# Ledger of designs, part 289: peptides against a protein of PDB entry 6IDX

Target 1, 380 residues: chain A of PDB entry 6IDX
Amino acid sequence: KELAKLSADVTFATEFINMDGIIVLTRLVESGTKLLSHYSEMLAFTLTAFLELMDHGIVSWDMVSITFIKQIAGYVSQPMVDVSILQRSLAILESMVLNSQSLYQKIAEEITVGQLISHLQVSNQEIQTYAIALINALFLKAPEDKRQDMANAFAQKHLRSIILNHVIRGNRPIKTEMAHQLYVLQVLTFNLLEERMMTKMDPNDQAQRDIIFELRRIAFDAESDPSNAPGSGTEKRKAMYTKDYKMLGFTNHINPAMDFTQTPPGMLALDNMLYLAKVHQDTYIRIVLENSSREDKHECPFGRSAIELTKMLCEILQVGELPNEGRNDYHPMFFTHDRAFEELFGICIQLLNKTWKEMRATAEDFNKVMQVVREQITRA

## One batch from the design tools (peptide; made by RFdiffusion4, then SolubleMPNN)

Design b2_p26_6_s1 (from b2_p26_6, 17 letters changed)
Fold by OpenDDE base, seed 5:
Structure b2_p26_6_s1 (fold): chain B 380 residues (1-380), chain A 26 residues (1-26)
Amino acid sequence: as target 1 above (380 residues)
Amino acid sequence: SYAERMEPSIKAQIKLLKERNRKVLS
């Protein structure tokens, strides 16, 4: 207890470290021996002193043994009644993950995001904060090849629902520290969209062209009697598709794939359109057909609008930006659904279509409509 | 590299962790 208190002092820390004091503390943890009276209290103070000493940055985190890591990971992964040990263990793991790539690799093998979910279900916001902060640390330190796995772990309905229900919708105000960690988690999650946002469509890729064709099929062939499937003429078929792509509101009616060659938003816009068409088919068909039947120049170009809206949403949500220390602005809605970005797109495209109608907009008013929609989204 | 891009954010996270530790564990 006294050691933990004194360990906050840099002069004491320096002297204690010079006497191999940290090594003694690590060995106490490594031993795992519960034979001492007041073991839990002693361990909590040992872990406190260890953290305070290590936080001076005099000793490298790489000095810790694999046995130490396993013991600390054990305190987090096992059901423990002692909240004080759990809290300090989470803090130590976060410190190890952040300060050492080698320790990150070892910890990532010992602890899964799934194991940390249990620590989000508690009523202690400090524990919840340390758990989310550790998840964020794992995301920040993840190599490029593991980012998708981390993404998939976050996209698990369970993690987001637990954060939503136990953290965001908790019966207590969110502290600044928690708000910041939620912000960081959200930014890191949005960075998963960056790849798609920066992926150019290849106009020669048949699989990508088939997605555009599927958008056409869903919009126009789902309601049409299969008897009017135009016969064998390749040229008539191409001309018909050009008309359909015009009705879909693509800028390039001949080759809509060209509309997705610009990054941002690249393929992310096509992903949003396809999601809308498949998951919210009635909404998609309604939006397309309401505008395809209009000869009054007040048609809302769905394809162009969807691309520019996707780009706008990426700008508003700062997709590809790094988490900043001073920010705590998170969007609770992104914890409500697994495909929250695509769902937001679906809401916003309806808002855009409504706003276009209300303004009686033409193609010349496109930028004005987009500005109004931006203001509506940012005020909501 | 991604690691290089994340370095400022990692440093910020370390700073915040130290501040949190001092506030909560002391």
Scores: peptide ipSAE 0.515, ipTM 0.946, DockQ to the pose 0.864
Fold by OpenDDE base, seed 3:
Structure b2_p26_6_s1 (fold): chain B 380 residues (1-380), chain A 26 residues (1-26)
Amino acid sequence: as target 1 above (380 residues)
Amino acid sequence: SYAERMEPSIKAQIKLLKERNRKVLS
């Protein structure tokens, strides 16, 4: 206890480090000697002193042994660990992950997200904060090849549900530190959309063109007997598709793929449209057909609106932006669904369509409608 | 690289962790 307190002082820390004091502390952890009547308390103070000494940045984190890492990881993975040991072990792991890529690799092999999730199911918000912070550290340090796997692990319905139920909907007010860690996790999750947001459609990619064709099929052919496959000549079929793409509200009626070549929002807009069409088919068909039957110049161009709305949502949510130290604004709604961005898009496209009707908008009013919708989304 | 892009955020997390440790573990 006294050592831990003194270890906060840089002068004492320097002298203790010069006497190989950290090595002694690491060996105490590595030995796992449970013979002492106050082992848990002594271990908690040992881990505190170790962490305080290392936080001075005098000694490299790479000095720790694999045995030490395994012992610390063991304290986090064991179901009946002392809370004081657990908290310090989580802090040490986070420090190791953040400060060393080599230690990150070793820790990522020893610890699963599932083990960290168990520490979110507690009433102690400090432990929950350390657990989320360690998840964020692992996410921040993940190499490019593992980011999607980490993302999938973090996007797991289980992690999301536990954060929602045990952290956000907990019986205690959320502290600023927890709010910040939730913000960081949200930003890192939104960064997964950046790739799709910055992916241009290839107008020559048949698979991507087939998605646009599927949007047309869902809107116009879902009620039509497949027997009326237009046996009409290739030119009549092309002309028919041009009409359909106009009714869908694409800017380029001849080649709608060209509307997705601009980044942002690139392919992310097409992903949102396809999600809406498949998951909320009735809503999609309604929006398209209500506007396709209008000859009064008050039609809401769905395709153009969906693209610009996707771009707007990316701007509002700051997709691709880095986590900022001073921010703690997180959106609880993004923890309610695994496809929360696409669901938000589905809500906002309905809001846009409603606002367009209420304003009696024409194509010339498009930017005004988008501005009103932006204000509505940012106030909600 | 992505790692280089995240470096400021990593440094911020390290700073915040040290502050949290001093407050909670002292």
Scores: peptide ipSAE 0.514, ipTM 0.946, DockQ to the pose 0.867
Fold by OpenDDE base, seed 4:
Structure b2_p26_6_s1 (fold): chain B 380 residues (1-380), chain A 26 residues (1-26)
Amino acid sequence: as target 1 above (380 residues)
Amino acid sequence: SYAERMEPSIKAQIKLLKERNRKVLS
């Protein structure tokens, strides 16, 4: 207890470190010797002293042994641990993850997000904060190959639902620190969209062209009798598709792939359109057919609108921006659905289509409609 | 690199963690 208190002082810390004091503390943890009277209290103070000493930045976190990491990870993964030990163990793990890539790799092997989820289901907001902060640390330090796995783990209905139900909709006011950690988690989640937002469509990629063709198929062939056998000459078919792409509201109705060559929003716009077409097919078909049947110049160009709306949503949500210190503005909506961005797009594209009709807009009014829609989205 | 881009955010999280540790654990 006295050591933990004194370890907050940099002068004491320096002297204690020079006497190999940290090594002694690490060995106490590594030994796992439960035979001491008041072991849990002693261990809690040992972990406090260790963390305070290391927080001075005099000693590298890379000095920590794999045995020490396993002991600390053990305190987090065990169901019956003292809350004081758990809290300090979470803090130590977060420190190790943030300060060392080598320790991150070792910890990521010992601890799963699933194990950390159990610490979100508690009424203790401090434990919840440390658990989310550790998830954020793991996300921040994840290599490129594992970021998608972390994304998928976050997109897992379980993590988001637990955060929503036990943290956001909890019976206690959310403290500023928790709000910040939720903000960080949200920003890191949106950064997964950045790759698609910055992916330029290749007009020569057949697989990407097939997605555009699928959008056409869903809109126009879903009602057509299968009897329109593919037998009409290739040129008539190309001309027919050009008409269909015009009705879909692409800017380049000859080669719609060209509309997705601009980044942002690149392929993310196509992903949103395809999601709408597959998951909300009735809504998609309705929007497309309502505009394709118009010959009054009041047609809402769906393709162009979807691209510009995707770009606008990326701007509003600050996709690709880094988590900033002092921000705590998280959106609970993004914890309600696995594909919350695409669902938001689906809501906003309907709003855009409605606003276009209400304004009796033409293609010349496009930017005005988009500005009105932006104001509507930012006020909601 | 992504790691280089995230370095300021990582440093910010380290700072916040240290501040949280001092307030909650001491």
Scores: peptide ipSAE 0.515, ipTM 0.946, DockQ to the pose 0.866
Fold by OpenDDE base, seed 2:
Structure b2_p26_6_s1 (fold): chain B 380 residues (1-380), chain A 26 residues (1-26)
Amino acid sequence: as target 1 above (380 residues)
Amino acid sequence: SYAERMEPSIKAQIKLLKERNRKVLS
């Protein structure tokens, strides 16, 4: 206890480290000897002193043994660990992950996000904060090849649902520290959209073109009896497609693929359109057909609107931005659904279509409509 | 690299961890 108190002082820490005191503390942890009376309390103070000493940055985190890592990971993975030991163990793991890529690799082998989820189900917001912070640390330190795995781990319905139900909808006010960690986690999640946002469509890629064909099919052929597909020649089909792409509101009616060559939002806009068309088919068809049946200059161009809305949402959500210190703004809605971005797009495209109608907009008013929609989204 | 891009965020996270440790564990 006195050592833990003194370890906060840099002068004492320097002297104690020079006396190999930190090695003694690590050996106490490594031994795993539970034979001492008040072991849990002594261990908690040992871990506190160790962490405070290491936080001075005098000693490299790489000095820790694999046995030490396994003991600390063991305290986090055991269900019946003293809260004081658990808290300090989570903090030590986070420190190891953040300060050393070598330790990150070792820890990533010893612990899973699934084990950390159990520490989110507690009423102690400090434990929850350390658990989310450790998840964020693992996410931040993940190599590029493992980033998608971490993304998938976050996209696990379980983690999202636990955060929503036990953290966000918990019976306690969210502290600033927790709000920041939720913000960090959200930003890291949005950064998964960056790849698609920056992916240009290849107009010559048939698989990508087939998605545009599928959008057309869902809008115009899904309700039409396949018997009335006019067996007319390739030219009539091309002319028909040009008309359909005009009705879909693409800028390039001849080759809609060209509309997705601009980055941002690139292929992310097409992903959103396809999600809307497949998951919210009735909404998609309604939006397209309501505008395609208008012969007045008041048609809302769905394709153009969807692209520009996707870009706008990326700007509002700051897709591709790094987590900044001092921010604590997180969106609870992104914890409500696995495809929350696409769902937000689906809500916002309906809002856009409504706003377009209310404004009696024409193609010349497009930017004005988008500005009004931006204000509506940012105030909600 | 992704790691280089995340370095400022990692440093920020380390700072916050140290601050949290001092506040909660002392």
Scores: peptide ipSAE 0.515, ipTM 0.946, DockQ to the pose 0.865

Design b2_p26_6_s2 (from b2_p26_6, 17 letters changed)
Fold by OpenDDE base, seed 1:
Structure b2_p26_6_s2 (fold): chain B 380 residues (1-380), chain A 26 residues (1-26)
Amino acid sequence: as target 1 above (380 residues)
Amino acid sequence: SAAERMKPSVEQFIRLHKERNKKVLA
């Protein structure tokens, strides 16, 4: 207890470290001997002193043994651990992950996101904050090949639902620290969209062209019996497709694939359009057909609008940017759905279509409509 | 590199973690 209190002082810490004091503390944790009547209290103070000493930055985090890491991970993974020990163990793991890539690799093998989810179901907001902070640290330090796995873990209905129900919709005010961790988690999750946002469509890739054709099929062929024989001339079909791509509101009516070669938003815009067409088919068909049936030059170009809206949403959400210090603005909507970005796109494209109609906009007013829509999205 | 771009954020997170620890462990 006194050691934990004194370890906050840099002068004491320096002297204690010079006496190999940290090594003694690590050995106490490594021994795991529960035989003492006050073991839990002693362990909590040992972990406090260790963390305070290490936070001075005098000793490298790489000095810790694999046995020490396993013991700390064990305190996080075991049910019915003392809250004080759990909190300090989460804090130590977060520090290890942040300070050392080598320790990150070892911890990522010992701890799963599933084990950390259990610590989000508690009424203690400090435990919840450290659990999310550790998830964020693991996400931040993950190599590129593992980042998608972390995203998929976040997209799991269970983690998202627990954060929503136990953290965001909890019967208590969210503290600034928790709000910051939720913001960070949101930013790190959206940064996974950067790859798709920066992926150019290959106009020569037939599989990517087939997605654009599927958008056309869903909009215009939904009532046509698949029985129409393959034999009607390829040229008439190409000419029909050019008309259909014009009605879909693509800028390049001949080769809509060219509209997706600009990055940002690249292929991410196509992903959003396909999601809307498959998941919200009635909304998609309605938007396309309402604008394709107009002959008054007040048609909202869906394809162009979807691309520019995707770009705008990426700008508003700062996709590809790193988390900023002092920001705590998180959007609860991003915790309500696994495909929250695509759902936001679906809401915003309807807003854009409505705003276009209300303004009686033409193609010349496109940028003005986008400015109004941006203002509406940022005020909501 | 992606790792180099992340370095400033990692340093920030370390700082914020230390500040949080001081408040919670006090």
Scores: peptide ipSAE 0.306, ipTM 0.837, DockQ to the pose 0.802
Fold by OpenDDE base, seed 5:
Structure b2_p26_6_s2 (fold): chain B 380 residues (1-380), chain A 26 residues (1-26)
Amino acid sequence: as target 1 above (380 residues)
Amino acid sequence: SAAERMKPSVEQFIRLHKERNKKVLA
């Protein structure tokens, strides 16, 4: 207890470290011996002192043994651990992950995001904060090849549901520290969209062209009697498709694939459109057909609107940007759905279509409509 | 590298972690 209190002082810390005191603390943890009276209290103070000493940055985190890591990970994975030990163990793991790539690799093998979920279900917001902070640290330090796995873990309905129900909708006000961790988690998750946002469509890729064709099919062939099967002539078929792509509101009616060559938003816009068309088919068809039947120049160009809206959402959500220290603004909607970005797109495209109608906009008003929609999204 | 781009953020996270620790462990 006294050591923990003194370890906050840099002068004491320096002297204690010079006496190999930190090694003694690590060995106490490594021994795992519960033979001492007041073991839990002693261990909690040991972990406190260790963390305070290490936070001075005098000693490299790489000095810790694999046995130490396993003991700390053990305290986090055990169902019945003292809350004080758990909190300090989570803090130590977070520090290890942040300060050392080597330690990250070892910890990532010992602890899964699934194991941290149990620590989100508690009423203690400090424990919840450290659990999310550790998840964020693991996500931040993950190599690019493992980020998708972290994303998939987050996309698990269970983790999102727990965060939503036990953290965001908890009976306690969200503290600034928790709000920041939720913001960070959101940013790190949306950064996974960066790849798609920066992926250009290849106009010659048949698989990508088939997606655009599927958008056309869903919009126009789902209601059409099979008797209007486009006649066998390849040229007539191409001409029909050009008309359909115009009705879909693509800028390039001949080759809509060209509209997705600009990055951002690249293929991410096409992903959003396809998601809308498949998951919210009635909404998609309604938006397209309401505009395709208009000859009054008040048609909302769906294809162009979807691309520019996707770009706008990427800008608003700061896709591809790293988390900022001073920010704590998170979107609760992000935790409500596994495809939260695509769902947000689906809401916003309806808002755009509504706003376009209300403004009686033409193609010349496109930028004005987009500005109004931006203001509506950012004020919500 | 992705790691180099993340370095400033990691440093911020370390700072925030230390600040949090001081508040909670005190």
Scores: peptide ipSAE 0.302, ipTM 0.833, DockQ to the pose 0.870; fails the geometry check
Fold by OpenDDE base, seed 4:
Structure b2_p26_6_s2 (fold): chain B 380 residues (1-380), chain A 26 residues (1-26)
Amino acid sequence: as target 1 above (380 residues)
Amino acid sequence: SAAERMKPSVEQFIRLHKERNKKVLA
């Protein structure tokens, strides 16, 4: 207890470290010797002193042994651990993950997101905060190849549901620190969209062109058997497709692939359109047909609108930006659905279509409509 | 690199973590 108090002082910490004091503390943890009277209290103070000493930045985090990591991970993964030990163990793991890529790799092998989820189901908001903070640290430090796996783990209905039900909809007010961790988690989740946002469509990629063709098929051929292979179309069929792409509201109705060469939003706009067309088919068909049947110059160009809306949503949500210190603005909506961004797009495209009609807009009013829609989205 | 772009964020997280630890451990 006294050591923990003194460890907050830089002068004491320096002298204690020079006397190999941290090594002694690490060995106490590594030994796992439960035979001492008041072991839990002693261990809690040992972990406190260790964390305070290491937070001075005098000693590299890479000095810790694998045995030490396993002991700390054990305190997080084992049931019925003292809350004081659990809290300090989560804090130590977070520090390890943040300060060292080598320690991240070792910790990522010892601890699963599933084990951390159990610490979100508790009534202690401090434990919940440290659990989310550790998840965020793991997510932030994940290599690019594993980032998608972590994203998928976060996209797991279970983690989102638990955060939503036990943290966001909990019977206790959310503290500023928890709100910040939720914000960070949201930002890190949106950063997964950056790759698609910055991916240009290749107009020569047949698979990507087939997605655009599928959008046309869903809108105009919904009752026609998919068996008509697109390949045998006479020049008349190509001309028909050009008309259909014009009705879909693409800027380049001859080659709609060209509309997706601009980044942002690149392929992310096409992903949103395809999601809308497949998951909300009735809404998609309604929007397209309502605008395609209009010959009064008041047609809302769906393709152009979807691209610019996707770009706008990326700007509003700051996709590709790093989490900022002091921000605590999280959106509960993003914890309600696996494809929350695409669902938001589906809501916003309907809002855009409604606003376009209400304004009796033409193609010349496009930017004005987008500005009104931006204001509506940012006020919601 | 993505890692280099994230470096300032990691430093902020480390700072925030230390500040949180001081409040909780005090």
Scores: peptide ipSAE 0.281, ipTM 0.822, DockQ to the pose 0.795
Fold by OpenDDE base, seed 2:
Structure b2_p26_6_s2 (fold): chain B 380 residues (1-380), chain A 26 residues (1-26)
Amino acid sequence: as target 1 above (380 residues)
Amino acid sequence: SAAERMKPSVEQFIRLHKERNKKVLA
């Protein structure tokens, strides 16, 4: 207890470390000897002193043994561990992950996100904060090849649901530290969209062209009895497609693929459009047909609007930006759905279409409509 | 490298972690 208090002082820490005091603390943890009276309290103070000593940055985190890591990971994985030990163990693991890539690899083998989820179900917001912080640290330190797996683990309905129900909708006010961790988690999740946002469509890729064709099919052929496919020659089909792509509101109605060569938002816009068309088909068809049936200059160009809206959403959400220390603004909506970005797009495209109608906009007013929509989204 | 781009954020996280530890473990 006294050691834990004194370990906060840099002068004491330096002297204690020079006396190999930290090695003694690590050996106490490594021994795992539960035989001592007041073991839990002693261990909690030992872990406190260890963490405070290491936080001075005098000793490298790489000095810790595999046995020590396994003991700490064991305290996090065991459900019956004292809350005080658990908290300090989570903090130590977070520090290990953040400070050392080699320790990250070892910890990532010993601890699963699933084990950390159990610590989100508790009423103790400090434990919840350390659990999310450790998840964020693991996410941040994950190699690029494993980052998608971590993202998929976050996209697991279970983690998202638990965060939503036990953290966000918890009976306690969210502290600034927790809000920051939720913000970080959200930012790290949105950064997965960066790849698609920066992916240019290849106009020669048939698979990508087939997606655009599918958008056309869903909008115009889904209600048409397949029997009336006019046996019109390949040229009439191309001319018909050009008309349909114009009705869809693509800028390049001859070759809509060219509209997706601009990055940002690249292929992410096409992903959003396809999601809307498949998951919210009635909404998609309504938006397209309401605009396609207008012979007046007041048509809302869906294709162009979808691309520019996707770009705008990426800007608002700061897709590809790293989390900032001072920010704690998280959107609960992003914890409500697995494809929250695409759902947000679906809400915002309806808002855009409504705003376009209300403004009686023409193609010349496009930028003004987008500005109004931006203000509406940012105030919500 | 991706690691180099993340380095400033990692340093920030380390700082925030230390600050949190001081508040909670004191």
Scores: peptide ipSAE 0.301, ipTM 0.832, DockQ to the pose 0.866

